# Peptides against a protein of PDB entry 3C66, part 13

Target 1, 189 residues: chain A of PDB entry 3C66
Amino acid sequence: KSWANLFEKNDFFFRYKFYLEITAYTRGSDEQHLKWSGLVESKVRLLVMKLEVLAGIKIAHPFTKPFESSYCCPTEDDYEMIQDKYGSHKTETALNALKLVTDENKEEESIKDAPKAYLSTMYIGLDFNIENKKEKVDIHIPCTEFVNLCRSFNEDYGDHKVFNLALRFVKGYDLPDEVFDENEKRPSK

## One batch from the design tools (peptide; aimed at target 1 R168)

Design b1_p12_8_s4 (made by RFdiffusion4, then SolubleMPNN; from b1_p12_8, 7 letters changed)
Fold by OpenDDE base, seed 3:
Structure b1_p12_8_s4 (fold): chain B 189 residues (1-189), chain A 12 residues (1-12)
Amino acid sequence: as target 1 above (189 residues)
Amino acid sequence: ELIIEPEYLTTS
């Protein structure tokens, strides 16, 4: 990675106090995931536009690159666990119970033939215009519209056993470890 | 304090 790309990444995940994570999940083939995640990623800009016009949101800034991971996922329960635990530093350690697929192990027979869950995650940095001590921002409508837009594109994407989509609001100190480089210190509270 | 709703939206 170029120094510029590293700097942009580092600046992005330290710049905001709040982030929206958009994760496309696929329990199936790499080809299925490529189509699904590519669709989701192509629609993120539309979500950003809808977020920017909400009262209380000052800035919605998408990170340009997805984060990719895959796990051996032999059961539906494992797939549900991934969706529950992924995307938060507090809970991501539960994923250590699953076999992470890496470039080093992907050719192992036990991993090659195993059912897999694929994950592609996009991040949106959020800045809020907090005028009062208590402000409520409702992102339910734009998030739901986004999910419906993605799911309605192809009837196959209605199968929640294969294709899932989650949106998680996360504080900067609770971002997954994947967004930080080895030499970076996680933001404090 | 900032309150965001929902904090988590899943399709499952």
Scores: peptide ipSAE 0.346, ipTM 0.906, DockQ to the pose 0.867
OpenDDE base, seeds 1, 2, 4, 5: peptide ipSAE 0.138, 0.156, 0.299, 0.156; ipTM 0.795, 0.754, 0.893, 0.807

## One batch from the design tools (peptide; aimed at target 1 Y86 H160 L167)

Design b2_p13_1 (made by RFdiffusion4)
Pose (drawn by RFdiffusion4):
Structure b2_p13_1 (pose): chain A 189 residues (1-189), chain P 13 residues (1-13)
Amino acid sequence: as target 1 above (189 residues)
Amino acid sequence: SSKLSVKDSIELD
């Protein structure tokens, strides 16, 4: 074999059938999002611990990099549809109605200056100890405990017209396009 | 899919 093989990109978004995504939103400024997403990202490892000790959770595997994007966001209505529609491949297409900030256009006049909404998503891939028969597995408490941990006593993130946090349980075939690069086809049926 | 939204309250869809 060769050195090129050792350094082959990992296949995180193909190896699990289930993912928990944690998303920080900011309809505000760049530094408002830096602090906000920074706080949330700092707590994600705790969710891994809380999840992984559970009977039923075989593994809670965090990816090493947040997925980041921002859209020009004129109206409150837009910010809301971003939260609603972002996260699932079934629905992320509605985001095409808004202008996405890219490598090419981040420097343009009508974009550099426009008010923006910012997204920061982390992925925890899940695998399960399948109990007995096909049963429901409840991981709600560790998710809400994680949410309650996303706080600061010296910084108010209470204005939800600005700051928001969301979690999704998304199957592998339904992951957002952003997680698969130019090479990779996405998982199927 | 399931979604947990957090604002003035916590809602699960």

Design b2_p13_1_s1 (made by RFdiffusion4, then SolubleMPNN; from b2_p13_1, 8 letters changed)
Fold by OpenDDE base, seed 2:
Structure b2_p13_1_s1 (fold): chain B 189 residues (1-189), chain A 13 residues (1-13)
Amino acid sequence: as target 1 above (189 residues)
Amino acid sequence: MIKLSFGDKITVS
């Protein structure tokens, strides 16, 4: 398929066995999140470039559209829980303990002015060169460099109580439900 | 071989 098709949802989340999730977290205002997530998103292409040159990586294709969600997040512990549980189908059910903000409920009194955690998640589909089993791929370095790049861009982004950035390496069958439409079935193991 | 475990979260402390 053409590159153009890779930037559309289409079968992107069925095409690869492995994905790298990049999630920008903000416990603060929508404006804070917009700036933070925008920065992170603007740097994703740099990460892709670094991944593509790794010998063990055959393909690193970004899905260009971020996935957005927000939760009522009254405590720091809730924020930590979100960061711990989000990004994996295995663990995301724990998020049901929190109130997901939706267009339908965002104006409710209990939600409108409540502390919120905002999430923006970018995805990179990965294909590895596995022909040589002796070849080891370590994506920690480029991923860490990416996080450092984003965090160091502004001193404010060093406040972990507000801004966080995480990368998660997941298999296709363990992708969060958000990437699939209601009529789509997640990939099998 | 991939050194990163599936589901691992990468953060900078």
Scores: peptide ipSAE 0.049, ipTM 0.715, DockQ to the pose 0.122
OpenDDE base, seeds 1, 3, 4, 5: peptide ipSAE 0.045, 0.047, 0.042, 0.045; ipTM 0.741, 0.711, 0.710, 0.757; seed 4 fails the geometry check

Design b2_p13_1_s2 (made by RFdiffusion4, then SolubleMPNN; from b2_p13_1, 11 letters changed)
Fold by OpenDDE base, seed 3:
Structure b2_p13_1_s2 (fold): chain B 189 residues (1-189), chain A 13 residues (1-13)
Amino acid sequence: as target 1 above (189 residues)
Amino acid sequence: MERLYFGEKITWK
């Protein structure tokens, strides 16, 4: 059975204690981002397969749909800030200093032609084998292999001023607000 | 080889 159809948003972000966030960043055009994020998304299943074979990983389930956001990003420093602060509830408030692009404001003259950073984030829910809790599960190897796979696909993706890829290993209570509906309560610590 | 720990974010550039 394909894992792609296993989970919908309804309980995915409450089901696991731990998540792996995969974020593709693009400071450029929407077309550039579409190509980059599409590539990253197409490789997520390979990462899942590599995670599943780790002794410390009981379950690795991807959320099928990416989360999309974009910000006005006038400087490289802003782009670095986005990459640093995004993906954690503890730090995401720093993004309020930037203008979020929305359907309501995207046609405004000050936003339409402004430099933008695009974000596409995929989530993998993780369940670990309790008996191995003493052993910190090192997922660095499969994550690095995944990044290398994505970056090596096209030489253009080597330009870190435009294209970036980040992975964050987070607990459920520290997931970004975007994964929860307004009426949903964030998981407790 | 660096380990990826809970709460850690790694950005590959």
Scores: peptide ipSAE 0.325, ipTM 0.854, DockQ to the pose 0.112
OpenDDE base, seeds 1, 2, 4, 5: peptide ipSAE 0.232, 0.268, 0.242, 0.319; ipTM 0.830, 0.847, 0.826, 0.857

Design b2_p13_1_s3 (made by RFdiffusion4, then SolubleMPNN; from b2_p13_1, 9 letters changed)
Fold by OpenDDE base, seed 1:
Structure b2_p13_1_s3 (fold): chain B 189 residues (1-189), chain A 13 residues (1-13)
Amino acid sequence: as target 1 above (189 residues)
Amino acid sequence: MQRLYVGDKITWK
């Protein structure tokens, strides 16, 4: 398949059995999130490079565009819940307890002035070598190095009450609903 | 360092 196919959402999220999700979280202003997520996104290529050189990984392909969402987040417990539940189809229904901010509702007074959590998520599709069992491939080291790289860039990002970063290793059938169109069916187990 | 498996999540706090 050509590189051009990686830019099509429909093709990318059905192409691989495994994905790595990189999510930047911000409980604060949109300006704070733009800076934080922009930094994280700018470093994804370095993570891809580190993954590609692992013997067990045949291919590591990033999806080029981030997925953006935001929720009304009145409490710290809500923020922890978002970070725990987001990124998996199995658990994302818990987010329905929070108010999703949309273009249609963002100007409502109750939403406009509310504390918000912003999410920006990048995806990497993974293909493993046949000769290597998947359980033998350890991607923990490059992922940890990536997190450390982002967290050490600016001391302001050390405030975990505001800024957080998570990486989730998931199967294609457990991808969040956001990656599929309404007319698309997620892969089966 | 623990190996990262499918379903695992690393969260920076």
Scores: peptide ipSAE 0.297, ipTM 0.865, DockQ to the pose 0.113
OpenDDE base, seeds 2, 3, 4, 5: peptide ipSAE 0.279, 0.278, 0.287, 0.292; ipTM 0.860, 0.860, 0.864, 0.864; seed 3 fails the geometry check

Design b2_p13_1_s4 (made by RFdiffusion4, then SolubleMPNN; from b2_p13_1, 9 letters changed)
Fold by OpenDDE base, seed 1:
Structure b2_p13_1_s4 (fold): chain B 189 residues (1-189), chain A 13 residues (1-13)
Amino acid sequence: as target 1 above (189 residues)
Amino acid sequence: MEKIYVGDEIVVE
């Protein structure tokens, strides 16, 4: 089916049991993040292509809209915490310890001048060719190649104090709250 | 740091 239909949220986050989350992190300026996240997002289709040719993967469909968020991030430890806790419903509540930047608060002096971590997340829905309840599907290779592709674009992206990239395999019931509307019920385990 | 949280085995529930 056409990927164009996946631009709208619809039931995308209910269609699959499994998802791959691709998150670009930037602790720096919004300009730095726009460049970094833009690069990562531009390469997602290449990752999809590599996933589709794996024998164990029946379908790999990208959700074409990125999810954006930013937090006040005073320390490197905070930045590591964000990267560790983001992307899973099980752990995302830890992010409540940080100040989420919103349209309503972004002009406050304490937020406006604060160091920030920016996040852009892309999602890929996955359907597997499974014959058994437990089956081996190795997606490490295409994921590693994707990371290398993004990092190799510019040597400046080698600064892990500023730029980071995470790929997280998650089940539908463990997707972050950001993908659901208030009136939607999260998929059950 | 690059973080890849993917397994090589899929358990279907």
Scores: peptide ipSAE 0.056, ipTM 0.720, DockQ to the pose 0.116
OpenDDE base, seeds 2, 3, 4, 5: peptide ipSAE 0.036, 0.044, 0.040, 0.055; ipTM 0.705, 0.698, 0.699, 0.718

Design b2_p13_2 (made by RFdiffusion4)
Pose (drawn by RFdiffusion4):
Structure b2_p13_2 (pose): chain A 189 residues (1-189), chain P 13 residues (1-13)
Amino acid sequence: as target 1 above (189 residues)
Amino acid sequence: SASLKTDMVFTVD
């Protein structure tokens, strides 16, 4: 074999059938999002611990990098549709109605100056100890406990017209395009 | 605000 093989990119977004995504939103400034998403990102490891001790959870595997994007966001209505539509491949297409900030256009006049909404998503890939027959598995409490941990007593993140946090349970075939690079086809049926 | 965009009670296929 060769050295190039050892350094082959991991296949995180293909190896699990289930993912928990944690999303921090900011309809505000760059530094408002830096602090906000920074706080949320700092608590994600705690969710891994809370989840992984559960009977039923075989593994809760965090990815090493948040996925980031921002859109020009004129209206409150837009910020809301971003939260609604972002996170699933079935629905993320609706985001094409808004201008996405890219490598090419981040420097343009009508974009550099425009109000923006910011997203930061972390992924926890899940695998399960499948109990007995096909049964429901409830991981609600550790998710809400995680939410309650996303707080600061010296910084108010209470204005939801600005700051928001969301979690999704998304199957592998339904992961957002952003997680697969130019090479990779996405998982199927 | 915080939200769970999908049910955190589900069946594994």

Design b2_p13_2_s1 (made by RFdiffusion4, then SolubleMPNN; from b2_p13_2, 8 letters changed)
Fold by OpenDDE base, seed 2:
Structure b2_p13_2_s1 (fold): chain B 189 residues (1-189), chain A 13 residues (1-13)
Amino acid sequence: as target 1 above (189 residues)
Amino acid sequence: SSEFKTSLSFVVE
């Protein structure tokens, strides 16, 4: 497929063995989240550029559309749990303890005015240069620089009670269910 | 300081 076709969902989540997940979290208003996630999303291209120049990385392709979700998040502990459990198929079932906000339920009295955590997740598909079986690629530096860049943009984004940013390295078989359609089969190990 | 809560794993192929 052409590079342009990678911007469509199509086979993006089946194409790579490895993905980098970039999740912007907001426990606050939708407006706060739109600003925060929009900033993070605007910087993803810079991260891609930094990843592409690493010797061990052959390809770093961003999926162009964010995945959006929100949960009723009544406590700070719930917010910590979301950040701990989200982004991996192995752990995401723990989120079932929270109320997922949907178009069907968002107007319910118990949900409409409830405290919420908003999530926007960007994905980067990664292909590595396999020179030797023992070659380790360290992406900590560009990822840390990316987080610092986003967090330093506005002083408000230093409030970890409201705004968080996580980067997770995930294998294709451990991607969250949200990236697959109901009729799609999860990649095997 | 690591500003992200999720661990970045080393890619070992």
Scores: peptide ipSAE 0.085, ipTM 0.717, DockQ to the pose 0.451
OpenDDE base, seeds 1, 3, 4, 5: peptide ipSAE 0.046, 0.044, 0.077, 0.044; ipTM 0.676, 0.681, 0.730, 0.682; seeds 1, 3 fail the geometry check

Design b2_p13_2_s2 (made by RFdiffusion4, then SolubleMPNN; from b2_p13_2, 6 letters changed)
Fold by OpenDDE base, seed 3:
Parts: sequence; structure tokens; C-alpha cells
Structure b2_p13_2_s2 (fold): chain B 189 residues (1-189), chain A 13 residues (1-13)
Amino acid sequence: as target 1 above (189 residues)
Amino acid sequence: SSSFKTSLSFIVD
């Protein structure tokens, strides 16, 4: 669509005050994650459509590409920690306690065979219809429908020990560092 | 819900 090409990466993450993050998590194989994240990503446009028809939402604009990361994840507690701390600049530093898998280290024996958590994150920029100084918005219905749609696609996705899906509403100044290039300054509060 | 890490009812300004 025409609006998908309207903004470059650097413009997208500075353009909106508010974002919805959609993260698919997999603690398992890369093949499992590819299927799970691919499914989630394929349904994002349906969520966008449902968001756009809400009276309080002026624009719901998805960023076209997912952000990918993976961590060595030895325990279930580590997996829960990742899901708790990821997606916010305020809390993401806690992830430094885990080993990030990179192109440089992925072939190391200790990393190659280690249990991993895979993350794929989609972002939706949100613009709101503000009639008054402040506006209350509720997006539970479309978000719940989206989660149910993804989880019900395959019975295996009901296993929360392996597959998880998280939605997070964040302000632009609290976006994770991953969305900014090295030469870009984080938006101020 | 475990899938919702923040409130999905919020005030915007």
C-alpha cells in the first residue's frame, strides 16, 4: 500500500508519539520460530484494520519489517524474564544478563547448542483523534481477537512454555534501542 | 492477560 512506503525507518520511529509492539516469542528451534513468527506477522494487517475503525484512532501504521533477536535461554525463568523486560527502554537493560546471539558468536560451541529464545517484533505507529486535551482509548477488543486468532491457528501454539505472543503499548521515548540507528537520538519525553 | 504487557486502556494527549 502507498502508506507503507511513506516513511523510512528513521522517520517512522520519530513520527508518532505512541506505538503498539507485537512480539512473537519462541523458546525452541529456529524452525518453530519461523513458523510462529511468520503466522503472527501475517495477521498484523488484520489487527491494523480493526484498530483503524476505532473512533479514537486516526491512524494505525505498521512498520513493514520485523526486528529479530535471540538470546541464550537456559531456563524457563529466563524466558519469563525476557518477556517481562523486553520492549521498553526502561527495562531492557535487564536483558544484558543474558547472552545475545549475534552473527559473530552464533557458531561458538557454547552458543550453537544452547537453548534459545527467539524474538520477532512488529511495530505499529498510532495517531489518535484528540477532541479534548486528553482522550481515553481502549484497544482490548481488537488485540484480544488478534491474540486468539494467532493462538488458535495450531494447537501447538497453546504451549506457553514454547510459544508466546505479547502486545505492549509504549510511548516513543520508551521504544527499545533496537529501533534507532547509531547516529539517531532517542525522542525526548 | 499474559499477552498484554501494558494496559490496553490508556489516556493519550
Scores: peptide ipSAE 0.587, ipTM 0.949, DockQ to the pose 0.722
OpenDDE base, seeds 1, 2, 4, 5: peptide ipSAE 0.550, 0.054, 0.435, 0.379; ipTM 0.946, 0.648, 0.924, 0.906

Design b2_p13_2_s3 (made by RFdiffusion4, then SolubleMPNN; from b2_p13_2, 8 letters changed)
Fold by OpenDDE base, seed 5:
Structure b2_p13_2_s3 (fold): chain B 189 residues (1-189), chain A 13 residues (1-13)
Amino acid sequence: as target 1 above (189 residues)
Amino acid sequence: SSRLLTSLSFVVE
């Protein structure tokens, strides 16, 4: 199957047991987020290349489109909560305490001018070489290098109050609801 | 928020 077929949403999020989530966070303007997330997204291919050369990784396939969301984020504590809870089905219900910005509500006065946290999330599907010698696959090095690469690109991106970057290793059954259609059944364990 | 979030895990083959 061509890579193009792997980029169909419904097939991609059922294909792998494991995913790496890369989330760029911005508590600031949309313009700030566009620059930050655009940078992160532009570097994902480099992370994929570094993952693919690891002996324990058989496949590292990126989903080519980011998932975009934004929340009203009045406090730094809210921003911390978003970063802590987002990216896992087990914890994402905590985000219901915040106002999700949607196309339907974005023009409401209480939302339009409110402080916001912007999220852009990229996904990499991972397949491991399980049949080989029991080896511990360590993705720490390439992930850390990726974070450092993104953060060091501009001095402004060192401000953790505004810009953040998270890499989360997630099992397919624990993917956020955003990756599934309403009529789709979540993968089981 | 002032944290760098990197949830890294080891996968045992």
Scores: peptide ipSAE 0.056, ipTM 0.702, DockQ to the pose 0.439
OpenDDE base, seeds 1, 2, 3, 4: peptide ipSAE 0.040, 0.040, 0.046, 0.077; ipTM 0.711, 0.710, 0.626, 0.746; seeds 2, 3, 4 fail the geometry check

Design b2_p13_2_s4 (made by RFdiffusion4, then SolubleMPNN; from b2_p13_2, 7 letters changed)
Fold by OpenDDE base, seed 4:
Parts: C-alpha cells; structure tokens; sequence
Structure b2_p13_2_s4 (fold): chain B 189 residues (1-189), chain A 13 residues (1-13)
C-alpha cells in the first residue's frame, strides 16, 4: 500500500501485529502541550527512519494523525497513573477513575480550571523480518535516541513533572480502544 | 540524557 493510504485510518490498526505507541504527556497548560506534542510529532519521522534501517524491521509505517485526550489530573500520583495505565487495553480501564475532559464537559466549573494532563499519541505499525526465531530485534537504542532528541530540544522538556514521553510496544489485540470505531472489533489474541 | 518509559526493548518472533 502507498504511503498516502497510511495517512488515513482505514485498516491501519488491523494491518500489523505490532505497534509502537509514542505518547507525549503534559501536566500543565494546553499551550505547553501544544508545543511539546507538536515537537514530538514533528520528530516521529526521524524515529521511523531509524527503525526502518534495522535489519530485523521489515516495515515501520507511521499513522500520521495523533490521538488526543486529556484528563483532570489533580495530583502527581494521578499523572503517574495515567502514564502507567494509558496505551494498553489491558490497563486503560483504570483511567476511568479519572475525569476525562470532553467537549461536552470542558466548560463545567469543576473541570474548566482544574489541573489537567494532556495526551497526544502517535502510532507506528511494525512488521518484522526475523530469520531465526532465536534472533532478537532491539529497538531500545533508536527509541532512546528519539526521546533524547525530543527532550533535549528545550531545557523545559527535561521537567518530568510537566513533560513526559513514553514509547510503548503493543500487540494489535492490546491497542487502546480509542483507535477503533464503535463498529470495529479489536483484533483477536 | 533523559529517561523514558517503554514496555519492551527487544522483540522475539
């Protein structure tokens, strides 16, 4: 399939067995998040390039549209919980304990001025080319380089109390619900 | 150098 087809949702989240999730977190203002997430998103292509040249990687295809969400996040513990639980279907239900900010509720007094955590998530579909089942593909280095690249762009992005960046390797059947439409069934295990 | 979260560092197929 052409790269152009990858810019649309289509069957992207059914096409691969494995995905790399890149989530930019911000506990602060929407303006702070816009800058941070925008930076991260702008660098995803560099990560893709680094992944593509790995011998064990057959395909690394980015989904070009971010998934956006935000939660009321009154405490640092809540922020840590969000980062721990988000990005996996197995654990994402724990986020139900927090108030999801929506267009419908964002103007409510209890939400409007509340501390918030903002999330922007990019996805890379992965296909591997492993000759021997005993062979391991290590993506740690390119991922580390990517994180360092993003965080080193501005000294403010080193503040983990505000800005965070997580890369999660996820199997297709464990993708978050947000990537599927209501009429779509998640891939089977 | 900055720390980050990742679920897996390597893949075996």
Amino acid sequence: as target 1 above (189 residues)
Amino acid sequence: SSSFKTSLSFIVE
Scores: peptide ipSAE 0.095, ipTM 0.726, DockQ to the pose 0.498
OpenDDE base, seeds 1, 2, 3, 5: peptide ipSAE 0.072, 0.070, 0.045, 0.077; ipTM 0.743, 0.748, 0.690, 0.704; seed 5 fails the geometry check

Design b2_p13_3 (made by RFdiffusion4)
Pose (drawn by RFdiffusion4):
Structure b2_p13_3 (pose): chain A 189 residues (1-189), chain P 13 residues (1-13)
Amino acid sequence: as target 1 above (189 residues)
Amino acid sequence: ELEVYPSFLKAEY
């Protein structure tokens, strides 16, 4: 074999059938999002611990990098559709109605200056100890406990017209395009 | 199919 093989990119988004995504939203400024997403990102490891001790959870595997994006966001209505539509491949197409900030256009006049909404998503891949027969597995409490941990007593993130946090349980074939690079086909049926 | 709850969760502050 060769040195190039050892350094081959991991296949995180193909190896699990289930993922938990944690999303921090900011309809505000760059630094408002830096602090906000920074706080949420700091708590994600705790959710891994809370989840992984559970009977039923074989592994809760965090990815090493948040997925970041922002859109020009004129209206409250837009910010809301972003939260609604973002996170699933079935629905993320609706985001094409808004202008996405890219490597090419981040420097353009009508974009550099426009109000923006910011997204920061972390992925926890899940694998399960499948109990007995096909049964429902409830991981609600550790998810809400994680939410309650996303707080600061010296910084108010209470204005939801600005700051928001969301979690999604998403199957592998339904992961957002953003997680697969130019090479990779996405998982199927 | 395996059912996992929650499917979606949004935080309220």

Design b2_p13_3_s1 (made by RFdiffusion4, then SolubleMPNN; from b2_p13_3, 9 letters changed)
Fold by OpenDDE base, seed 5:
Structure b2_p13_3_s1 (fold): chain B 189 residues (1-189), chain A 13 residues (1-13)
Amino acid sequence: as target 1 above (189 residues)
Amino acid sequence: ELIIVPERLVGKW
C-alpha cells in the first residue's frame, strides 16, 4: 500500500502522538527557496527509511504535502527568531511580530520589495515500540545524515545566512496551527 | 516517558 493510501489526509495529524518536522528555510528569493525546499522534500523518503529501521520506531509515515509559508524578514535576527519559534504551537505566536506574506498582501509595495524568509515543512508521523516507560530513541544519526546529505548537494547551500534546515520532534498537541483546518480541534495531551 | 534525542536539530553550517 502506498503511503498515500494509508491515510485519509484528514486524520494524519490526529493519528500519531509524535511527529518529526522537517523545515527548509530560505532567506532570499522564491527561486532559491524552490530549489532548496524541493531538494529537501526529495530526500525525506530516505530519512523515513533510516528511521523505520531503528529498534524504537515502529512506524514512520510521511505526510506527502509540504506546508508553505513566508514572512517579511528584514534582519538576520528576525531569521534566527523564525527558526527558533516556528514548528511549535507553544512558540509560534512569536511569529506574529513579523508580517506573514499572503496572496492578499504580496503585491503591497511594503511587502513586495521586502526581504523574505520562506519556509517549507514536511511532517513524519511516528509510532514507537515502547516496551519500557523509560526507553530512549536516538534519532541523531539519521537526522544528521539527512541534514548533511541536503547541505552537501550544492555549495550554495553552505551559506547559512540564506539556507537552513531544521528537524524538530513535536508532540501532537503541540503541532503548529497550520496543520489543522479552521474547524478542527487540536489534539489533547 | 519516551525520550527522543535530539528533540531538535538545526543545520548550522
Scores: peptide ipSAE 0.186, ipTM 0.826, DockQ to the pose 0.803
OpenDDE base, seeds 1, 2, 3, 4: peptide ipSAE 0.116, 0.172, 0.129, 0.170; ipTM 0.788, 0.819, 0.801, 0.818; seed 2 fails the geometry check

Design b2_p13_3_s2 (made by RFdiffusion4, then SolubleMPNN; from b2_p13_3, 8 letters changed)
Fold by OpenDDE base, seed 5:
Structure b2_p13_3_s2 (fold): chain B 189 residues (1-189), chain A 13 residues (1-13)
Amino acid sequence: as target 1 above (189 residues)
Amino acid sequence: ELEIIPERLRGVW
């Protein structure tokens, strides 16, 4: 089976119990986000390689396509809220307080020229070598190296008011709604 | 239970 077939959406979000989410945030222009998210996306394979060699990780499998979203983001507090609440089904309901930009509303005058936060999210499916009922897997080093690699690429990415990057470990049943089709049932615990 | 460290990492600029 070609690697390409493994990267199709199909059952990717049902295949693993655990996922690592990598989200690039931009509070600025679409052009700024395109450059930032494109950089982050281009480096994900390096993170995968570092995860695959860790003791306790059996499989680290990237999903090849990013998920894109954007919100009206008039304040820095709104931007912090987005970064805090996004990426988990348990917390994403808080984002309903913000205006999600959609294809249906993007041309509205109140939205078109409004300050926006852009989000691009990459997913890595994880399988672990669990020998005991209680195991700890530390992914801090490879994740930190990845963040440092991305943020140090250009001096402009040092502006935390504009550019941010987050990694979140999520269980399959707590994945954001965006990864499922309308007819798909969320995985159970 | 499996414990992953960290569960969340945000970039610090």
Scores: peptide ipSAE 0.406, ipTM 0.908, DockQ to the pose 0.827
OpenDDE base, seeds 1, 2, 3, 4: peptide ipSAE 0.391, 0.407, 0.407, 0.405; ipTM 0.903, 0.907, 0.907, 0.907; seeds 2, 3, 4 fail the geometry check

Design b2_p13_3_s3 (made by RFdiffusion4, then SolubleMPNN; from b2_p13_3, 7 letters changed)
Fold by OpenDDE base, seed 5:
Structure b2_p13_3_s3 (fold): chain B 189 residues (1-189), chain A 13 residues (1-13)
Amino acid sequence: as target 1 above (189 residues)
Amino acid sequence: ELEIIPERLVAKF
């Protein structure tokens, strides 16, 4: 990655107090995940457009690149655990119970042919208009519309055993460790 | 006070 790309990434996750995480999950093949995550990613711009027009949202800024990860996922319970624990610094340590698939270990016999959960996560930085102390910002509406749009694209995406989509509103200090470099200090409250 | 609804969104769909 170029220095410019690293700088842009690092600045993005310190720039906002609030983020919306959009994670596409697939328990299946890499091909299935590529199709599903690609669809979700292709629709993020529509979510941004819907967020930008909400009263009280000043900025909805998408990060342009997804974060990719995969875990050995032998059971449906493991898959539910991943979906519950991923996306928050407070809970992500629970994922250490699962084997993270890496370039170094992906060819190991115990990993190569194992069932896997694939994750692709997009981030939107949010800035709110604080001056209007009485405004309510309901982000649930555009988020629900986005999910419906993605899920309705193909009937196969209705199978929650394979395909899932989660949206998480997080504060900058609770972002997953994956968004920071090893030597970066997590934002304070 | 600005109210973000929901203040905490974790939605699985």
Scores: peptide ipSAE 0.215, ipTM 0.844, DockQ to the pose 0.507
OpenDDE base, seeds 1, 2, 3, 4: peptide ipSAE 0.056, 0.147, 0.213, 0.213; ipTM 0.716, 0.816, 0.841, 0.793

Design b2_p13_3_s4 (made by RFdiffusion4, then SolubleMPNN; from b2_p13_3, 8 letters changed)
Fold by OpenDDE base, seed 3:
Structure b2_p13_3_s4 (fold): chain B 189 residues (1-189), chain A 13 residues (1-13)
Amino acid sequence: as target 1 above (189 residues)
Amino acid sequence: ELIIEPERLVGKY
């Protein structure tokens, strides 16, 4: 990666105290995931626009690239666990119980033939216009509208056994390890 | 503390 790309990435995940994570999940084929995640990613700009008009939000800045991962996912319970544990540094260690698919192991027969869960995650940095620390910002409406927009695009995306979409509000110090390079120190509280 | 809702939304349709 170029220094410019590294700097942009580093600056992004240290610039904000708060982030919104948008994760598209697929337990199925890579082709299914490509279509699903591509759709979700294509709609993120609409969510940003809806967030920006909220009185308590000063800035909603999307990171331009998705983070991609995939796991061997033999059961529905494993798929639910992934959806529960992914996206937070506090809980992501639970994913170590699953086999991460890598470029190095993807050609192994046991991994090739295994059911997989695919994940694509987009990040939005949030800056709030709040004078009083006890003020409430409700992002439920725009987030729900976004999920409904994505899910309603195709009837197949209503199958929760295959396709899922989650939005998570995360503090900068609790971002997943995937967003940081080896030489980067996680933000403090 | 700043209150943001929801903290998490799992997409149900």
Scores: peptide ipSAE 0.117, ipTM 0.799, DockQ to the pose 0.821
OpenDDE base, seeds 1, 2, 4, 5: peptide ipSAE 0.051, 0.048, 0.080, 0.052; ipTM 0.668, 0.735, 0.757, 0.672; seed 4 fails the geometry check

